# Designs tried in a protein design run: peptides against a protein of PDB entry 6NYY. Part 45

Target 1, 212 residues: chain A of PDB entry 6NYY
Amino acid sequence: KHFEQAIERVIGGLEKKTQVLQPEEKKTVAYHEAGHAVAGWYLEHADPLLKVSIIPRGKGLGYAQYLPKEQYLYTKEQLLDRMCMTLGGRVSEEIFFGRITTGAQDDLRKVTQSAYAQIVQFGMNEKVGQISFDLPRQGDMVLEKPYSEATARLIDDEVRILINDAYKRTVALLTEKKADVEKVALLLLEKEVLDKNDMVELLGPRPFAEKS
Target 2, 212 residues: chain A of PDB entry 6NYY as posed
Amino acid sequence: KHFEQAIERVIGGLEKKTQVLQPEEKKTVAYHQAGHAVAGWYLEHADPLLKVSIIPRGKGLGYAQYLPKEQYLYTKEQLLDRMCMTLGGRVSEEIFFGRITTGAQDDLRKVTQSAYAQIVQFGMNEKVGQISFDLPRQGDMVLEKPYSEATARLIDDEVRILINDAYKRTVALLTEKKADVEKVALLLLEKEVLDKNDMVELLGPRPFAEKS

## One batch from the design tools (peptide; aimed at target 1 H36 G60)

Design b2_p23_8 (made by RFdiffusion4)
Pose (drawn by RFdiffusion4):
Structure b2_p23_8 (pose): chain A 212 residues (1-212), chain P 23 residues (1-23)
Amino acid sequence: as target 2 above (212 residues)
Amino acid sequence: MSAFVTPENKEILTIKSLKKAPP
């Protein structure tokens, strides 16, 4: 047990128990984190889930703990299911509320950087072609693009097609599974954390083979 | 389609945690 609190502390950050939220804020954060939980539960190539919490941890209001699959060859489908898991947060608080918040900002930076990487860096696109470029990092102040402007226009169009296909795939997921999202978040308001076991108590066994 | 993932790409593509940003 003392080891599992260490793995979480290194990955997650400091866990602020006293930084309370308003009752209308905890309702939002629970629906946000349930989106990450349920979409990560029903997708095939998404990571196995360990723990979902609504307690503020570091630069965040909620926290999700995943077990990333150690694999060296990501396919096209294995990257869409990681995008559809990340976008699940905004989708859940949009289905239930209609109001979208600024809490999905770090969820969208990961979607954006995983879209440029498929198109620009890997060869996962038809329109741009099988061309690889050295994509700048965050600490790399980019001087000029290694390709034309018409190509940049071609790239940012395809990123918009890619994320809005990931968005629609997840809206079609958390409406079919709308009631299961509500089951998860109502326990998150009661019990501020959910292990894997009490998600099996809610949702039954996960319908995919998972190696632990 | 598939691609080989380097350690530098794993920092972007591998998801260890997800959080909601504060206002």

Design b2_p23_8_s1 (made by RFdiffusion4, then SolubleMPNN; from b2_p23_8, 8 letters changed)
Fold by OpenDDE base, seed 4:
Structure b2_p23_8_s1 (fold): chain B 212 residues (1-212), chain A 23 residues (1-23)
Amino acid sequence: as target 1 above (212 residues)
Amino acid sequence: MSFEVSEEDKEILDIKSLTIAPP
């Protein structure tokens, strides 16, 4: 309890109990968060879900909280599954509403940053090769890129390919699990907050052993 | 060679939230 509340304060800020979402917006949030939750549930290398909430906090309308593993080394496959989990909200909106919202902006930012890091920092792309460059930080003068314009174009293309592959994988997964996303979304609309036990009751045990 | 993912990269990966777009 106290530890969870401390983490919630650090992650989400104070509950803004005063933000009344319109019913349609609340529905969008529920399906968005259900997409994250279900994607994380059925992806092997996703972190275990701790909590999912559609109660607005700070600047967030909803969130899914995961237990980070004490992991310092990530494989390409692990990073892909994490990207898919991050895209779960956007993909859920597309599947259920046939429209996308601005709500996924931070998710898309994270996915974009992860894709660039994989390609230009971790050397995980065969076409770009075994290179490692620092990504320009926000507010740093655009230092001359340590690579050619041709390499920049290649990086941009390979980033798009990687994100699109993650997106397609997420679409396939959440389409297969569409009924589970619906169940989670409906339960979120009822309870506003779900924990791991709620997910186990609803979906059954997570199909992957928690590597403790 | 420490292949440690930066703490910044971990933060990017760990929290999923739907956010209000700035106006």
Scores: peptide ipSAE 0.131, ipTM 0.646, DockQ to the pose 0.390
OpenDDE base, seeds 1, 2, 3, 5: peptide ipSAE 0.070, 0.070, 0.115, 0.073; ipTM 0.630, 0.623, 0.631, 0.621

Design b2_p23_8_s2 (made by RFdiffusion4, then SolubleMPNN; from b2_p23_8, 8 letters changed)
Fold by OpenDDE base, seed 5:
Structure b2_p23_8_s2 (fold): chain B 212 residues (1-212), chain A 23 residues (1-23)
Amino acid sequence: as target 1 above (212 residues)
Amino acid sequence: MEFEVTDEDKEILDIKSLRTAPP
């Protein structure tokens, strides 16, 4: 109890009990978080789900919390599954409401950063090749890029391709699992908070063995 | 071969939680 609450405070901030969401906004949050939760459940290289909540905390309206693996090396496949999980909220909104909201801004930022890192730092793109450049930090005036304008255009194109591929993969997954996303969203609207046991009761055991 | 993960790489890869946030 105390340890979980401490982690929740660090990640989510303090619970905003005074923040009243309109019923339609709360529904949007529930389906958004259900998208993250279900994507993470059915992606092999996603981290195990600990908790999903639609109770506003700190700067967030809702969250899905995962237990990260202590690993230092990531494969391209692992990074793709993490991107798909991160896109799960936006994709769920599109599938269920036919509209998108500003709620996915932080998710899209993370996906964008991951895609650039894969291509320009980790050498994971065949067209760009086995190169590694430091990405400018937010606020650093990058005076000179270590690559040509032609390479810059290639990087931009390949980043868009990678993100679009992750998005399409997530759409395919959550379309297949649409009924599961709805079950999770509806239960979130009832209970506001779900844990791993609630997910097992709804969806069955996660199909991937948790490597201890 | 010790792969030194930069702090920036850790930030990009450290998806411990996903959050829906207002603008």
Scores: peptide ipSAE 0.041, ipTM 0.601, DockQ to the pose 0.549
OpenDDE base, seeds 1, 2, 3, 4: peptide ipSAE 0.030, 0.081, 0.114, 0.114; ipTM 0.611, 0.653, 0.636, 0.644; seeds 1, 2, 3, 4 fail the geometry check

Design b2_p23_8_s3 (made by RFdiffusion4, then SolubleMPNN; from b2_p23_8, 10 letters changed)
Fold by OpenDDE base, seed 3:
Structure b2_p23_8_s3 (fold): chain B 212 residues (1-212), chain A 23 residues (1-23)
Amino acid sequence: as target 1 above (212 residues)
Amino acid sequence: MSFLVSEEDKEILDIHSSRTAPP
C-alpha cells in the first residue's frame, strides 16, 4: 500500500482533485482508458495492466499503468502490439462516439516516434531496407539527412502504412471486444480506478501466461 | 529483428496519460 502509493505519486504526479471534468468529458476519458486497457489485455506482447484510472493527475485526464518487463530486445511483433495498445484510446473513441478528440495527441506522438524508429533506426521495413540513421532529437539542428528526398518520401509513406496497419489491427480487436471495452468503461465511471483484479473479475484471466 | 533499448529509454514507458491539450 504505502510503496504503491509512493510509486503512483512519483509516476502519476499529484491527483488534481480540483480538476472537475464535465460528465461528457469524463465519459470520453473512461472509454479512452478502457480502450487502452482492453487492447493491452488481449495483445500478447503488451505489458500486463496494473491499474487504470480516470482521476486526473498532473496533465493527464486518465491513465493506464502497465508493468513493463525488464526487456532489452524488442521484436517487430512486440513493437506492433505496443503501437496497437497505444492506439487503443483513439480507436475506442472512434468506435463508441464516432468522433476523435485531442486526448490522443500524446499517444499519436508515441506511435509516430515508434514507427519512425522501426523504419529508420532498426531496419524493420523491407522497402526501406537494412538501414540505421539517427533520428534528430527535439531541438537538435537538423543535420543534412543522410538519404535522398526520394528515400525521405519512401520513409514517410512506410511510416504511414505501419501506423495505419496498427490502427486497423486495433480497430479489429476493439470491435471484436466492444462489449468488454464498454464493461470496463462503465465500471471506470462507477469506481474511477480499476486494478488488475477488477479486470480479471470483469474480463476473466488474461489469455497470455505471464512469463514469470 | 530485435534492438537493444538504451538505459535512457527505460523511462516509465507505459503510462498512457490522456494529456489535456493546452487551449
Scores: peptide ipSAE 0.077, ipTM 0.659, DockQ to the pose 0.469
OpenDDE base, seeds 1, 2, 4, 5: peptide ipSAE 0.032, 0.033, 0.034, 0.032; ipTM 0.604, 0.629, 0.625, 0.622; seeds 1, 5 fail the geometry check

Design b2_p23_8_s4 (made by RFdiffusion4, then SolubleMPNN; from b2_p23_8, 10 letters changed)
Fold by OpenDDE base, seed 5:
Structure b2_p23_8_s4 (fold): chain B 212 residues (1-212), chain A 23 residues (1-23)
Amino acid sequence: as target 1 above (212 residues)
Amino acid sequence: MSFEVSEEDKEILDIESTTIAPP
């Protein structure tokens, strides 16, 4: 209880009870958050879901909260599953509405940052190789890139490939689990907030054991 | 070898799934 409330305060800020979403916007948020929740439920290396909400909080219109693992080292497979979970909202919107919204802007930013970090900081791309460069921070003067324009183009191409692979994997997963995404979205529209127990009742137990 | 993830890398790896309203 106290720990969950503390995590809630740090991540989402104060609930803005004053933001009344239009019914169609609230529906979009419900399916978006259901996409994140279901992707996280069925991806082995995703963090365990704690809560999913369509009540606006801070800058967010909805959110899915996960129990962070005390993990300092990530594999390529773990980073891919995290990218897929992050793309779950955008993919859900595409599957159910055939249109995309601006709601995924922060998700896409995170996915883009992760993809660049994997390729240019972690040396995880075979074509780019075992290299590590600092990514320019927002507002840093672009110091001379320690690589050629040809390498820059290669990095850009491999980033797009990695993001597209994560997107395709997420589309495959949420298409397979389409009925589960809809169940979660519909229950979100009814209850506005779901916990882990609600998800177990809807979907059954998570197929991956929580690392105790 | 301290496998300390940089603060920048921690921010990249901090996945909060949040639908954000446009500014």
Scores: peptide ipSAE 0.081, ipTM 0.635, DockQ to the pose 0.434
OpenDDE base, seeds 1, 2, 3, 4: peptide ipSAE 0.047, 0.074, 0.033, 0.033; ipTM 0.625, 0.631, 0.596, 0.586; seeds 2, 4 fail the geometry check

## One batch from the design tools (peptide; aimed at target 1 I11 H32 D107)

Design b2_p24_1 (made by RFdiffusion4)
Pose (drawn by RFdiffusion4):
Structure b2_p24_1 (pose): chain A 212 residues (1-212), chain P 24 residues (1-24)
Amino acid sequence: as target 2 above (212 residues)
Amino acid sequence: PYADREEIEELHEEWMYATMAPPD
């Protein structure tokens, strides 16, 4: 047990128990984290989940703890199910509320950087072609693009087609599983954390083979 | 087509967790 609190502390950050939220904020954060939990539960190539919390941990209001699959060859489908898990947060607080918050900002930076990487860096696109470029990192102040402007126009169009296909795939997921999202978040308001076991108590066994 | 893990290592580490950003 003392080891599992260390794995979480290094990955997650400091866990602020006293930084309370308003009752209308905890209701939002629970629906946000349930989106991450349920979409990660029903998708096939998404990571197996360890723990979902609504307690503020580091630069965040909620926290999700995943077990990333050690694999060296991501396919096209294995990257979409990662994207559809991350976008799941905004989708759940949009189905239930209609209002969208600024809490999904770090969820959208990961989606954006995982779209440029498929199109520009890998060869995962038809319109751009099988062309690889050295994509700049965050600490790399980009001087000029290694391609034209019409190509940049072609890239940012395809990123918009890619994320809005990931968005629609997840909206079609958390409406079919709308009641299961509500089951998860109502326990998150009661018990501020959920292990894997009490998610099996809610949702039954996960319907995919998972290696632990 | 396949994507290499070493090229998107930082993004892979960020997929170990998910957080909700606080409001401004």

Design b2_p24_1_s1 (made by RFdiffusion4, then SolubleMPNN; from b2_p24_1, 15 letters changed)
Fold by OpenDDE base, seed 4:
Structure b2_p24_1_s1 (fold): chain B 212 residues (1-212), chain A 24 residues (1-24)
Amino acid sequence: as target 1 above (212 residues)
Amino acid sequence: MYMKREDIKDLYESFRSSRIAPPP
C-alpha cells in the first residue's frame, strides 16, 4: 500500500482535491484514459494496465499506470505498440468527440521522443540506416548537427511517417474496440479509479498470456 | 555493445505511465 501510493505520487503527483473539473471535461478525461487502457489491453507488446484514474493530480487530470516488464532490450514492434498505447488517449478523443484537446500533450511528447530515438539512436529505420546520434537534451546548446541538412529532412520525414503509422494503427484498434472503450469510460465516470481486476471483469481476460 | 542501462531505463520509464496534461 505505501509503495503503491509512493508510485502514484511520482506518476501523478499529489491529489488536487480542490481542482474540480466540469462534467464535460471529466467526460473527456474518462474517454481519454479509457483509450489508453483499451489500447494497452489489446496490444500484445504493451505493458499490462495496473491502474487508471481520472482523479486530478498535480501532474495531470488523469493517469494510467502500467506494470513494468523486467526487460532491457526492446524490439521495434514493442516500441510501436507502446507508441500506440500512448496515442490511445488522443485517438479516443477523436473517435468519440471529433475533437482534439491539449490533454494529449505529454503523450505526444513521449511519442515524439520515442520516434526520434528509434530512428536516430537505435537505427530502426531502413531509409535513415544504421546510424546513432545523440539527441540534444533539454537545455543543451545544440551545436552543429553531425549530419547534413538532407539527412535532417529525411529524419523528420521518417519520424512523421512512424508516428502516423502508430496513429493509424491505434485508430483501427480503438475503432474496432469502440464499445469496450465506452464501457471503460463509463465505469471510470462511476468509480473514478479502476484496477486490473475491474478491467478483467469488464473486458474479460487480456488476450495475451502473461509470461509468468 | 548494448545501450547503457540508464538510457534503456529512461526509455522504459517514459512509457510506464500516461498522463493527461494539466490545464495550460
Scores: peptide ipSAE 0.128, ipTM 0.691, DockQ to the pose 0.590
OpenDDE base, seeds 1, 2, 3, 5: peptide ipSAE 0.120, 0.086, 0.126, 0.078; ipTM 0.690, 0.678, 0.690, 0.669; seed 5 fails the geometry check

Design b2_p24_1_s2 (made by RFdiffusion4, then SolubleMPNN; from b2_p24_1, 14 letters changed)
Fold by OpenDDE base, seed 4:
Structure b2_p24_1_s2 (fold): chain B 212 residues (1-212), chain A 24 residues (1-24)
Amino acid sequence: as target 1 above (212 residues)
Amino acid sequence: MYMKREDIEDLYKSFQRSTIAPPP
């Protein structure tokens, strides 16, 4: 219990109980988090959900906590599923509200970083090829790129393709599971916090075996 | 040569869903 609380504080920051969301904003957050939760539930290589909350915290309006797996190697397929899970919130907003919000900013940042890493660091793109370059970190002055402008354009194009593919996959999944997303969102609006047991009660057992 | 554990852990952390970003 103490360990879980410590992790929650590190990930989500301190609860801001004084921050009052408008009802429509709270609804948006609920469906956003439900999108993440359901995507994670039905994607084989997604991390298991531990907790999802729509109570505002220091770093955001809601949060989802996942259990890290002890893993040393990641496949392209695993990275794709993680991208899809990360896009679940944005996709849910689109499906249910027909509009997008700034709530996915951090998610999009993570997806963008992952896509670039896959293409330019891990050599996972056939068009770009088996190359590995260091990505600039925040604050690094990149004076010169180790590749041509043509290669830069190719990388940018392939990043967009990869993200769009992940987005489309997520749209297909959450459209199929639209009723499940709604169930989770509605329960979030009622309880504000859900755990794994709540998800099992709503959706049944996760269709993938948990690696012990 | 496989990636160092630290690099993989950083990658993993980059995908960890934490929060919805507040409005600007």
Scores: peptide ipSAE 0.091, ipTM 0.631, DockQ to the pose 0.565
OpenDDE base, seeds 1, 2, 3, 5: peptide ipSAE 0.061, 0.082, 0.068, 0.062; ipTM 0.603, 0.624, 0.623, 0.621; seeds 1, 2, 3 fail the geometry check

Design b2_p24_1_s3 (made by RFdiffusion4, then SolubleMPNN; from b2_p24_1, 11 letters changed)
Fold by OpenDDE base, seed 5:
Structure b2_p24_1_s3 (fold): chain B 212 residues (1-212), chain A 24 residues (1-24)
Amino acid sequence: as target 1 above (212 residues)
Amino acid sequence: MYMPREKIEELYESFRYSTIAPPP
């Protein structure tokens, strides 16, 4: 317990116990985090949830901790499930509140990065084809793109398609599991922190065997 | 406790911020 807390402090930063969110904001965070948690619970290739919290830490208002898999190779299907899990917060906000917030900015950044990487680095898009280009890193001089403007437009279009497909998949999932998202969100509002056991109690065992 | 860099990186990857407050 002490070691886990120490790790959380090192990785997540100090809990901002003094940061009192307005009740409506706290509710938004709870449903956002519940969306991630439930999406991850019911997506085969998502990492198993260890902990979810709505206690603000560092720059985050909420966070989740997952058990990382020692995996060096990812399939397209695995990357899609990870994208869907990452979109779970935004989708939950849309489903429950009919509005979206800025809270998903980092999630959207990650999803965007993953989508571009799949298309231009991993060659996972049939239209773009078996190509691999280095994505400009933040701060790299905008070197001329090694592809035509037509290819750039194609890439942009296919990125949008991929993200939209992931989004729609997430909407379908969380709509189906709407009651589960509600249960998790309400319990988060009560306890502020949930672990895997809390999730099992609420949702039942995760339907996918944990690869030991 | 000395943790290998790789293990620290794995731990960092395990921690995901989901809801981000806009910068002030």
Scores: peptide ipSAE 0.129, ipTM 0.667, DockQ to the pose 0.205
OpenDDE base, seeds 1, 2, 3, 4: peptide ipSAE 0.116, 0.074, 0.118, 0.111; ipTM 0.665, 0.604, 0.656, 0.654; seed 2 fails the geometry check

Design b2_p24_1_s4 (made by RFdiffusion4, then SolubleMPNN; from b2_p24_1, 12 letters changed)
Fold by OpenDDE base, seed 5:
Structure b2_p24_1_s4 (fold): chain B 212 residues (1-212), chain A 24 residues (1-24)
Amino acid sequence: as target 1 above (212 residues)
Amino acid sequence: MYMKREEIKDLYESFKYSTIAPPP
């Protein structure tokens, strides 16, 4: 317990107990995090959930902690499931509230980065083809793109298609599991923190064997 | 407990999903 708290402080920052969220904001965070948690629970290639919290830390209003697997090679399917899990918060907000918030900004950044990497670094898009270019890092002089403007447009279009496909997949999943998302969200509002055991009690065992 | 740089990175990667407040 003390070690986990120390890690959480180092990684997530200090618990901002002083940052009192309004009840409506806290509800939004609960459903957002429940969306991530449930998406991760029912996606085969998602990381195992360790903890989900709606206690603000640093710049985060809520978070889910997963057990990272030492994985060096990722398939297209694995990356898609990770994108879907990352979109779970935004999708949950849309399903339950009919509105979206700025809370998903970091999620969308991660999804965008993943989509571009898949297309221009990993060669995972059939239309763009087997190419690998370095993405400009923040602060790198935008050197001339090694491809034409037409290729740039194609990349942008295929990125949108990939993200939209991941979004639609996530909508389908969380719509099917809507009752489960609500159960998790409601319990989060009561306990503020859930662990893997709480999730098993609510949803049953995760349908995918944890590859140790 | 001295965590290796790689272990710290893995811990950082465990916090993958957060609802982020906009900058004030």
Scores: peptide ipSAE 0.155, ipTM 0.678, DockQ to the pose 0.207
OpenDDE base, seeds 1, 2, 3, 4: peptide ipSAE 0.148, 0.099, 0.076, 0.150; ipTM 0.665, 0.633, 0.621, 0.665; seeds 1, 2 fail the geometry check

Design b2_p24_2 (made by RFdiffusion4)
Pose (drawn by RFdiffusion4):
Structure b2_p24_2 (pose): chain A 212 residues (1-212), chain P 24 residues (1-24)
Amino acid sequence: as target 2 above (212 residues)
Amino acid sequence: EEFLEEAEEFVEEFDWKGRAEAFF
C-alpha cells in the first residue's frame, strides 16, 4: 500500500485535501472526472484505470490515475480511443449542464498535440499524405515552418476534422452511457476517491480483456 | 523515502508521466 501511494505521488503531484471547492464546483468537477472514468471504461484501446479522485491534486481540481499500456506500436484506432477518453471530460459536463468550463484546457492541449502528431509527424492522414516533418516541441521556439502555407492550411483543416470526429464519437458514447456517468459522479461526491474495485461494484466487470 | 526512490525509478523506466494522469 505504501508503494501505491508513491506511484501516485510521483505521477500526480501534491494532494491538497484542505483546498475546498464550492458545492456547485464539486458538482462540476465530479461530472468532469466521471467523464474520464466512464469513457475510459467502455472504450477498448484506452488505458486500464486505477483510481479517479475529485480532491485537488497539483495544478488540477480532479485527478485520474491510469495504467498506460507498455506498447511500442500505436495504431490509428489506439490513438483515437486515447483522444476519445481525454475529450470525455468536456462532453460529460456538456451533456449534464450545457455550460462548458475552462477546466478542460489541459485536456485540450493533449488532444491538439496528439492530432498534429498523427498528421504532421506520423503519416496517419490521406489529404496531407505520407509525409513526415519534425514537429516542434514546447521548449522549441519555432522559427518557420518546413512547408508551405497552403500545406499549413491543409493541416489545420484536418486537425479540425479529426478532433470533431473524436468529439462526436464521445458525445455518442456518454449519451448511450448517460446513466452510468451519473452513477459514478454521485459516489465521487460521497466518497472523494474511487478505486478500481468499487467501479466494478458499479459498472460490473469491464467488457474487454485487460492484462494486469 | 526508499519506496519513493524506487517509484521514481520505476515511473521513469516506463515513461508514465503525461500518459498516466488527467486533471480538471

Design b2_p24_2_s1 (made by RFdiffusion4, then SolubleMPNN; from b2_p24_2, 13 letters changed)
Fold by OpenDDE base, seed 2:
Structure b2_p24_2_s1 (fold): chain B 212 residues (1-212), chain A 24 residues (1-24)
Amino acid sequence: as target 1 above (212 residues)
Amino acid sequence: DKYLEEAKKYVEKRKWLGRAESRI
C-alpha cells in the first residue's frame, strides 16, 4: 500500500484535492482518461492498466497508470500500440466532444519523442533507413545535424506519417469501442478512481493474456 | 522516504519512449 502510493506520487505528483475543476472540465478529463484506459485495454501490445484517476495530481488533471513489463527490447508493433494508447485521450476528446483541448500536450510530447526516436534512433523507418542519431537533449547546444536538410525534411514527414497512422488507428479503435469509453468515463465521474477490477467488471476481461 | 526512493527506482527502471503512464 505504501509503495503503491509512492509510485502514484512519483508518476502523478502530490494529490491536489483542493483543485476543483469545473464540471465541464472534469467531464473532459474523465473522457480523456477513459480514452487512454480503453485504448490500452484493447491494444495487444499496450501495457495493462493498473489504475485510472481523474483526481488532480501535481500538474496533471487525471492519469492512467499502467504496469509495464520489465522489457529492454521493444518491437515496432509495441511502440505503435503505446503511441495509440498515448493518443487515446486526445482521440476520445475528438470523438465525444468534436473538439480538442490542451490536455493532450504531454501525451503529444511523448508521442512526438517516440516517433522521432523510432525513425532517427532505432532505424525503424524504411525510407529513412538504418540510421541512428542522437536526439538533442534539453540544454545541449543544437549541434549541426549530421544529415542534409533534405534528410531532415524526410524525417519530419515520416514522423508525421507515423503519428497520423497511430492517430487513425486509435480513432478506429475508440470509435469501435465508443460505448466502452463512455462506460468508463461515466464510472470515473462517479468513483473518480478505477482499478483493473473495475475495468474487468465494466468491460469484461482484457482480451489479451497478461504475460506476467 | 524509503518508499519514495524505491518508487523512483521502480519508475526509472521502467521508463520507455512514451511512459507507461498517461497524464492530462
Scores: peptide ipSAE 0.064, ipTM 0.664, DockQ to the pose 0.638
OpenDDE base, seeds 1, 3, 4, 5: peptide ipSAE 0.031, 0.041, 0.057, 0.035; ipTM 0.623, 0.628, 0.684, 0.642; seed 3 fails the geometry check

Design b2_p24_2_s2 (made by RFdiffusion4, then SolubleMPNN; from b2_p24_2, 12 letters changed)
Fold by OpenDDE base, seed 3:
Structure b2_p24_2_s2 (fold): chain B 212 residues (1-212), chain A 24 residues (1-24)
Amino acid sequence: as target 1 above (212 residues)
Amino acid sequence: MEHLEKAKKYVEERNWLGRAESRY
C-alpha cells in the first residue's frame, strides 16, 4: 500500500485539487476512461490495466496505468488491438453521448501515427507493399518523398481504411460490452479510482491468460 | 510477485485538450 502510493506520486505527480471539473465533464471523462478500460480488458493484445483514475492530476483530467508485456516485435494483430484500445475513449463517448469531444485528440494522434508506421515503415499493407520509409520528423526539411504523388494518395487512403477498421472493431466491441462500460463508468464516478481487482469484480477475470 | 516490481509500468494521462501523455 505505502509503496504503491509512493510510485503513484512519482508517476502521477501531485493531485492538483485546483482543477474542479464540471459534473458533465467529469461524467464524460468517466465514460471515456471506461471505454479504454473495457476495450483493453477484452482485447487480447492490449496491455493489462492496473489502475484507472478520473482524479485530475496536473493538466490531466484522468489517467490509466498499464503493465506492458516485455516484447520487441509486434504483429499486425497486436498493433490493431492497441489501436482499438486507444480508440475506446472516443467510441464510448459516441455510444453514450452521441457527441464527440476534444478529449480524444491525443488518442487519434497516436492511432494516426501507428497507422502510418504500419503502412510506410513496417510494410504491413498489401496494396502499398513491402516498403519502408522514415516518417518525416517534425523539423526535418520536407525532403522529396521517395515515392510518387499517386503512392502518397494510396498511403493516405490505406491509413484511413486501417483507422476506420480499428474504429469499427472498437464500436462493435464496446456496443457488445455496453453494460460493462456503464458499470465501470458509474463506479469511476463513485470511487474516482479503480484498480485491477475492481475490474475483476465488475467484469470477471480478464479472458486472457496473463503471461507471467 | 517479485518480478512484478521490476515490470516497467506506464501511465497514460488524459489532459483537458485530449492529450494523453504516456509516462514509462
Scores: peptide ipSAE 0.247, ipTM 0.676, DockQ to the pose 0.106
OpenDDE base, seeds 1, 2, 4, 5: peptide ipSAE 0.245, 0.039, 0.067, 0.077; ipTM 0.681, 0.654, 0.646, 0.668; seeds 1, 2 fail the geometry check

Design b2_p24_2_s3 (made by RFdiffusion4, then SolubleMPNN; from b2_p24_2, 11 letters changed)
Fold by OpenDDE base, seed 5:
Structure b2_p24_2_s3 (fold): chain B 212 residues (1-212), chain A 24 residues (1-24)
Amino acid sequence: as target 1 above (212 residues)
Amino acid sequence: DEYLEEAKKYVEERNWLGRAESTY
């Protein structure tokens, strides 16, 4: 119990019990988190959900905890499913509200970083080819790119294609599972915190065998 | 918090490529 609370504090920060969200904002957070949760539930290579919360904390208005597999090597397909799960919040907002919010900023950053890494570090794009360049880290002097402007444009185009493909895949998935997203969101609004057991009760067993 | 540093390590070890956590 104490260790679990410590993990939640690391992930989400300190609880902001005095921060009262307006009902519409709380609803947006619930559907956003439900989008992540459901996408992760139905994507084979997504990490299993352990906990999801819409209680505001120092790091965000909602958070989720996952059980990652001990894995050091990732396939392109695995990275795509992770991108889709990460886009689940934004996609849920689009499906249910017909609008997008700033809440997906960190998700979009993660997706963008993953897409660039796949293309310029892991050589996973056929057009760009089997190349590997270091991405500038935050705070590094923007050293001259080790590739031409033509290559830069190609990279940018292929990143956009990859992200858009992941987005479309996520839209298709969450549209198919729209009723499940709503069930999770409504239960989140009621309980504020859900665990794996709540998800199993609500959606049934995750359709992918847990690789022990 | 007695478990905070242990929890930080736990999350850090598992959060490769942002896998262990997501925040809104």
Scores: peptide ipSAE 0.160, ipTM 0.760, DockQ to the pose 0.697
OpenDDE base, seeds 1, 2, 3, 4: peptide ipSAE 0.025, 0.030, 0.028, 0.024; ipTM 0.582, 0.566, 0.563, 0.572; seed 1 fails the geometry check

